Peptides against a protein of PDB entry 7AE7. Designs and how they scored, part 138

Target 1, 321 residues: chain A of PDB entry 7AE7
Amino acid sequence: KVYKDLREFLEVLEQEGQLIRVKEEVNPEPDIAAAGRAAANLGKNQPAVFFEKIKGYKYSVVTNVHGSWQNHALMLGLDKNTSTKDQFYELNRRWDKFPVPPNVVKREAAPCKENVIDKDINLFEILPLYRINEQDGGFYISKASVVTADPEYPDDFNKLNVGTYRIQVKDRDRVGIQALAMHDIAVQLEKAEAENKPLPIAITIGNNPLVTFMASTPVGYNQNEYEFVGALQDGVPMDIVKSDLYDHLYVPAGSEVVLEGHIIPRVRTVEGPFGEFPGSYSGARLQCEVKIDRITHRTNPIFENLYLGIPWTEIDYLMAL

## One batch from the design tools (peptide; made by RFdiffusion4, then SolubleMPNN)

Design b2_p19_2_s4 (from b2_p19_2, 11 letters changed)
Fold by OpenDDE base, seed 5:
Structure b2_p19_2_s4 (fold): chain B 321 residues (1-321), chain A 19 residues (1-19)
Amino acid sequence: as target 1 above (321 residues)
Amino acid sequence: SKEEREKEFFKLFEEELKE
């Protein structure tokens, strides 16, 4: 089975007993984190948790989407009880199909383009933001697939990077992003900053689970993550669409929310602290700042965010591969 | 409290999964 978007995957998770719906109105804090921990305490079968109603917000949140081996099996279109060994075998088999180029769909065919916000941008109106950990220095978007390109070779599709980075909300239309030297985005940013130019960026939220997986998986600088998604779909291309602001950036056609903007050159602002591990906080550091210039989103967008409560966390499953 | 809410959700989830 291949999924077009997060919604198709969530439907399968629910059918397979791997998703719990919280139908009552919850407080963003502490209820989302509390429910995540409760789900983790259910044992090996850790379901995703879908919050339909969040106090003070219009839209829903889902957490722990990648939070179990069962969910990982389902992501690969396998039986939920497929052994870890067999999952790895299948992953490796499919990996050899790289590259599988994506399909570029028309703007009108892309669900992520259903709604547009290009003025008076307020992230809090689109995303039910909350502190993941009690001591976090702010609200984090922790499971986004961030799209950037090489500013020297913007039309080279092989240099298009889709990665996962720590993103802190700074203002209604600004986020901090952790672009470390080990990340491909840092290479691209260095080139842009050398010329004192902004780096175009698209921050995509709520994707096909294989997109999220590949964004969290290191690949070569000249390898496109979307072509690996097609490989992991056993040779079925994924659907992408051109961003609204930039001809050279492509986003998943089915993204729930797309934040389009730019990294401000040579600007660094305080980011953090963030609880990367239970009971452990990274210190505050100077990090890059992104200005959000345009938002596209599906009607009734789902905010997918990372569960970081009790091990095994989603990060553990995403990194275990 | 955070701990009380966690217990409440745990009970809720146990009930839903037994169905």
Scores: peptide ipSAE 0.583, ipTM 0.938, DockQ to the pose 0.102
Fold by OpenDDE base, seed 3:
Structure b2_p19_2_s4 (fold): chain B 321 residues (1-321), chain A 19 residues (1-19)
Amino acid sequence: as target 1 above (321 residues)
Amino acid sequence: SKEEREKEFFKLFEEELKE
């Protein structure tokens, strides 16, 4: 089984008993985090949790999508009871199929282009934002696949980077992003800042689960994560579409939400604190700032966010394979 | 409390997974 988008994967999770729907209206805090912890306490069969109604917001949230070995097996199109060993074996077998180039689809064929917001941008109208941890310094987008390119080689598809980074919402149209020196985005940002130029960026939310997996998996600077997604789909190409603002940036065609904008050159603002681990907070730091210039989204977009409660968390599963 | 809500969700989820 290959998934075109998050929605196809959620359907399979639900069919396999690996997704629970919360149909009652919930408070963003503390209910989302409480439900996440409850799901984690169910043991090895940790389901995704889908919140249909969130007080004060229009749209839904899903969490713990990658939160179990069963969900990982299903992500690979395997039986949910496939052993961890066999999952690793299959992952490694498929890895050797790299590269599998993606299909570039037309704008009209891309679900992520169904709706456009290019003025009066307000992230709170599109994303049901909440504090993941009680002591967080703000609202975080923790499960986004961030797309950037090398500003010196914008047409080199092999240098297109899709990565996962800590993103704090700073304003209606601004986010802070943690671009550490070890990340490919930091190399690209350094090149842009050397010329005092903005770095084009697309922050994509609610993707094909293999996109999210690859965005969390380190690859070479000259390797494209989308070509690994095709490999992990056992040779089936994924679908990507050109961003609206930039000819050189491509996003997953099925993304629930795409935030297009730029990293402001040579600007650093306070970001944090954030509870990266239970009982551990990273302090406030100076981080990069992104201006959001355009949003595209599917109708009734699903906000996929990371569960960061008690271990095992989604990040543990994403890093285990 | 958040602890009470967690217990409520846990019970709800256990029931859903048994069906």
Scores: peptide ipSAE 0.571, ipTM 0.937, DockQ to the pose 0.102
Fold by OpenDDE base, seed 1:
Structure b2_p19_2_s4 (fold): chain B 321 residues (1-321), chain A 19 residues (1-19)
Amino acid sequence: as target 1 above (321 residues)
Amino acid sequence: SKEEREKEFFKLFEEELKE
């Protein structure tokens, strides 16, 4: 089984008993976090939690999508009861199929392009934002696949980077992004800032689960994460589409939300604290700032966000494979 | 409270997973 988007995966999770749907209206805080912890406490088969209605917001939230070995098995199109050993075996087998180039689809064929917001940008109208942890310094987008390119080689598809970074919402059209020196985005940003130029960026939310997986998996600077997604799909290419603002940035065709913008050169703002682990907060730091210039999104977009409850967390599963 | 809501959701989820 190959998934084109998050929705196809959520459907399978629900069919396999690995997704709980909360139909009642919930408060963003503390209910989303409380429900996540409750799900984590159910034992070995931690389901995803889908919130249909959130007070004060128009759209839905899903969390804990990668929060179990069963979900990881299903992500690979395997039986949910496939052993961890067999999952690793299959992952390694498929890894050898790299590279599998993606299909570039037309804009009209990409679900992420169904709706456009290009003026009066307000992230709060599109994303049901909440504090993941009680002591967080703000609202975080913690499970986005962030697309950037090498500004010196924008046409080199092999240098296109898709990564996961901690993103704090700073304003209606501004986010802070944690670009650590070890990340490919930091290398690209350094090049842009050397010339005092903005770095084009696309922040994609709610993707094919293998995109999210690969965005959290370090690869070589000259390797494209989308080509690994195709490998992990057992040789089936994934679908990508050009961003609206940038010819050299490609986003997953099925993304729920795409935030297009730029990292402002040589600007740093306070970001954090963020509870990366229960009881452990990263300190506040000066981080990069992104201006959001355009949003594209599916109709009734689903905000996929990370669950950071009691271990094992989604991060633990994403890093374990 | 946060703790009360967690307990409520836990009960809800246990019930849903039994169906």
Scores: peptide ipSAE 0.547, ipTM 0.931, DockQ to the pose 0.102
Fold by OpenDDE base, seed 2:
Structure b2_p19_2_s4 (fold): chain B 321 residues (1-321), chain A 19 residues (1-19)
Amino acid sequence: as target 1 above (321 residues)
Amino acid sequence: SKEEREKEFFKLFEEELKE
């Protein structure tokens, strides 16, 4: 089984008893986090939790999508009861198929292009934002696949980077991004800032689960994460589409929401604190700032966000593979 | 409270998974 987008995966999770729908209207805080903790306490078969109605918001939230070994097995198109050992074996077998180049689809064929917002940008109208942890310094987007390119080699597809970074919402059209020196995005940003130029960026939310998985998996600077997604799909290419603002950036065709913009050169603003682990908060630091210039999104977009309530957290599963 | 809501969701989810 290969998935085109998050929605196809959520359908399979639901069919397999690995997704719970909360149909009643919930309060963003504390209900989303409370429900996530409740799901984590169900045992080894931790389901995803889908919130259909959130008070004060128009759209839905899903959490804990990667929050169990069963969900990881299903992500790979395996039986949900496949052992961790067999999952690793299959993952390694498919990894050797790299590279599998993606298909570039036309804009008209890409679900992420169904709606466009290019003026009066307000992230709160598109994303049901909430504090993941009670003591967080703001709202975070924690499962985004962030797309950037090398400014010196913008047309080199092998240098196109898809990564996961901590993103704090700062304003209606601004986010802070944690770009650490060890990340590929930091290399690309350094090149842009050396010339005092903005770095083009696309922040993609609600993707094919293998895109999210690969965005959280370190690869070589000259390796494209989309080509690994095709490998992990057992040789079936994934679908990507050109971004609206930048000819050299490609996003997953099935993304629920795409935030297109730029990292402002040589600007740093306060970011944090954030509860990276249960009971542990990072301090506030100066981080990069992104201006959002354009949003594309599917009709009734689903906001996929990370569950961080109780160990094992969703991030532990993403990093374990 | 957040703890009360967690317990409510836990009960709801246990009932749903038994069906």
Scores: peptide ipSAE 0.573, ipTM 0.937, DockQ to the pose 0.102

Design b2_p19_3_s1 (from b2_p19_3, 11 letters changed)
Fold by OpenDDE base, seed 4:
Structure b2_p19_3_s1 (fold): chain B 321 residues (1-321), chain A 19 residues (1-19)
Amino acid sequence: as target 1 above (321 residues)
Amino acid sequence: MEEKNKERIAEAEARFLAE
C-alpha cells in the first residue's frame, strides 16, 4: 500500500490497532507528553497517539507515528507483523529502484494549498505547540521535513534537499533551526550567507510517513529524497507541488502544514536547550533563524510531532532502518 | 528540578490512565 498523506497512514494505523485516539480535551503540558509515555508503556507495539482536542488550541496533535516496528512495517505497506529482518530486506530491495521521480501536481490539486496565511502570521494559531520535555527552552517542531535548494544551482532537482532539523519556535512568525555543518542545508546556507542572501526554505509538517522517514535518512548531496520516497513506494511516484513563494522549491502535495520563508543571512540567535534524548539536553546554542513569510495548510491541520520516551524513542526507530 | 518534573509527569500519566 502507498499513502498519499499522513491522514491515509493514520487511518491505516487506527484500523490496525496502532493508533490511540484521545478524545477528551488535554492540556498541552504535561498531558501530551504524559499520554505519549503512557501509551508507549502499554506494550511492545507502541501506537501513534492522536489528540483530538487540546486546551487553548483549535487543531489536533499526533505523536509516535513512527514509534514502533509495526508502524514501520505499515509505513512500507507491509503486514504489521513483518519481521524487522524482512522490513530491512524489503527496504533494501526498494532502495535499488532509486531514482523514482515524483509527480508534480497542480496547485489546485494539492491538499496542502487548501488554506493560505500570508499576513499576521501566528504559528500558535495553526500548530498546537507544547514543550516536549519540561526543561525544553521552548516549543519545538521536531518532525518537519525541511526543503531547501542549492542557491548556486536552484534548478538542479538533484540538489533539492529534504531534511529533518531541530526547529524551535522563537516568535509568532520565526523559528530557530539547527543547521549543523554535516547537514546538506548547512552547505546551502553557507553559499547563501557568502553573498549575504536569504536562503529560501519550506518547513513541511505532517507528511506521508515515507517523506518523514527519508528526510531523517542521510543521502548524497546530489540525491533527491523524493526520488527515494518513490523507490520506497515500490516504484510509485510521490506527489509534490511547487511552493508558493519559490519556483525552485517543491513540497509534498499532502503536507498538513507548509511554512514558507527564508533563513535570515548571518543572523544567529539562542536556541535550546532541547531534550534530544531522555535525560540529555544538547544545551543552548547560537542557531539560524527563519522568518516565516507564508503558510499553506490543509483544513483542520494535524500537527505531527516527535514522541520522546524511554526505552525506545521515535528517533531510534527512524534511525534504525 | 528534575525530581519535581518526574513527579509531575508521573501524576499526569496516572491521570491519563485513570480517564
Scores: peptide ipSAE 0.016, ipTM 0.444, DockQ to the pose 0.031
Fold by OpenDDE base, seed 1:
Structure b2_p19_3_s1 (fold): chain B 321 residues (1-321), chain A 19 residues (1-19)
Amino acid sequence: as target 1 above (321 residues)
Amino acid sequence: MEEKNKERIAEAEARFLAE
């Protein structure tokens, strides 16, 4: 099975008993994180947790989408009871199909374009933001697939990078992003900053689960994560759409939310701390700042965010393959 | 404050598991 978007995957998770739906209104803190920890404590069959109602917010949150081997099997369109060994073999088999170029769809055909916000941007109106960990320095967007390009070769699709980075909300229309030197985004940012130019960026939230998986998987600088998504879909292309602000940036057509903007050149602001692992906080650092200039989103957007709890967190499953 | 928050989390976890 191939999924066009997060919603199709969540439907399958629910059908397979791998999604817990919380229908009661919850507090953003501590209830979301607590429910995620409780779900992780249920054992090996760690379900996704879908929060329909969050106090003070309009929209829903889903967490722990990739939080089990069962969910990972389902992501690959396999039986939920497929062994980790067989999942690995299937992943490797499909990996050899790279590259599978994506389909570029028209703007009107892309669900992520259903709504537009281009003025008075307020992230808190679109995303039910909460502290993932009690000691976090702020609100984090932890499962975004961040799209950037090489500013020297903006039209080279092979250099289009889709990565997962630690993103802290800094203001209504600003986020901090952790671009480490080992990440492809850091290479691209260095080129932009050398010329004192903004780096165009699209931060995509709530994607096809294979997009999220590939965004967390290191690939070569001259390899496009979308072409691996097509490979992992066993040769079925994924759907992408041109960003609204930039002709050279493409986002998943089915994204729940797309934050379009730019990394401000040569600006660094305090970011963190963040609890990446239970009891382990990465310290506060000076990180890049993104100005959000435009938001596109699906109607009733789902905020997909990372679950960080007990050992074998969602990140461990995302990075284990 | 940290202890109170741990208790609140534990209570929230217990509520979630009881549902």
Scores: peptide ipSAE 0.019, ipTM 0.491, DockQ to the pose 0.030
Fold by OpenDDE base, seed 2:
Structure b2_p19_3_s1 (fold): chain B 321 residues (1-321), chain A 19 residues (1-19)
Amino acid sequence: as target 1 above (321 residues)
Amino acid sequence: MEEKNKERIAEAEARFLAE
């Protein structure tokens, strides 16, 4: 099975008994994190946790989408009881199909374009933001697929990067992003900053689970993550759509939320701390700042966020494959 | 502060498991 978006995957997770739906209103803190930990304690078959109602917010949160081997099997369109070994075998088999170019769909065919916010941007109105860990220095978007291009070669689709980065919410329309030197985004940012130009960026939230998987998987600078998604879909192209602000940026057509903006050149602001691992906090650092200029989103957008529980974090599963 | 937070988390976990 191939999924067009997060919603199709969540439907399958629910059908397969791999989604817990929390229908009662929860407090953002500590209830979301506590429910995630409680779900993790159910054993090896850790379900996703979908929070329908969050106090003080309009929209829902889902966590632990990739948080088990069963969820990973289902992501690949396999039986949920497929062994880890057989999942790896299938991943490797499909990897050899690279590249599988995506389909570029029209704007009117892209669910991520259902709603637009281009004035008075407030991230807190769109995303049910909460602290993942109690010692976090703020609210984090921890499971976004961030789209950037090479500013020297903006039309080279092979240099279009889709990556996962630590993103702290700094203001209503500003986020801090951790662009480490080992990340492709850092190469692209360096080129933009050399000319004192903004780097165009699209931060996409709530994607096809294979997009999120590939965004967390390091690939070559001249390899497009969307073409790997098509390979992992066993040769079925994924659907992408042009961003609203930039002709050279393409986002997943099915994204729940797309934050379009720019990295401000040569600006660094305090970011962190963040609990990357249970009991391990990265210190506060000076990081890049993104100005959000436009939001597109699906009606009733689902905020997909990372589960960081003990003993197994969702990131452990994303990195293990 | 840490102890109060641990208690709040434990109570929240217990509520979620009881539902």
Scores: peptide ipSAE 0.016, ipTM 0.426, DockQ to the pose 0.030
Fold by OpenDDE base, seed 3:
Structure b2_p19_3_s1 (fold): chain B 321 residues (1-321), chain A 19 residues (1-19)
Amino acid sequence: as target 1 above (321 residues)
Amino acid sequence: MEEKNKERIAEAEARFLAE
């Protein structure tokens, strides 16, 4: 089975008993994090947790989407009881199908384009933001697939990068991003900053599960993550669409929310602290700042965010394969 | 403050486990 978007995957998780639906109104804090921990404590079959109603917000939250081997099997379109060994074998078999080029769809065919916000941008109106950990220095977007390109080779699709980075909300239209030197985005940013130019960026939230998986999986600088998604879909191309602001950036057609903007050149602002692991906080650091210039989103967008609880955490599953 | 928050979290977890 192949999933076009997050919603199709959530439907399968629910059918397979791998999703808990919370229909009652919850408080963003501490209820979302508490429910995630409770779900993690249910044993090896950790379900996703879908919150339909969050107090003070209009839209829903889902967490722990990749939080178990069962969810990983289902992501690959396998039986949920497929052994880790057989999942790994199938993953490797499909990996050898690289490259599988994506389909570029028209703007009108892309669900992520259903709604547009280009004035008075306020992230709090679109995303039900909450502190993941009690001691976090702010609100984090921890499961975004971030799209950037090489500013020297903007038309080279092989250099288009889709990565996962720690993102702190800084203001209504500003986010901090942790671009480490080992990440492809840091290479691209260095080139832009050398010329004192902004780096175009699209921060995509709520994707098909294989996009999120590949965004968390390191690949070569000259390899496109979307072409691996097609490989992992057993040769079925994924659908991408051109960003609204940039001709050279493509986003998943089915994204729940797309934040389009730019990394401000040579600006660094305080980011953190963040609880990356249970009982471990990364300190505050000077990090890059993104200005959000445009938002596109699906009607009733689902905010997918990372669950950080008892190991094995969702991040451990994303890094283990 | 930390102990009170730990109790609140434990109560919230217990509510979600009981449902």
Scores: peptide ipSAE 0.016, ipTM 0.444, DockQ to the pose 0.029

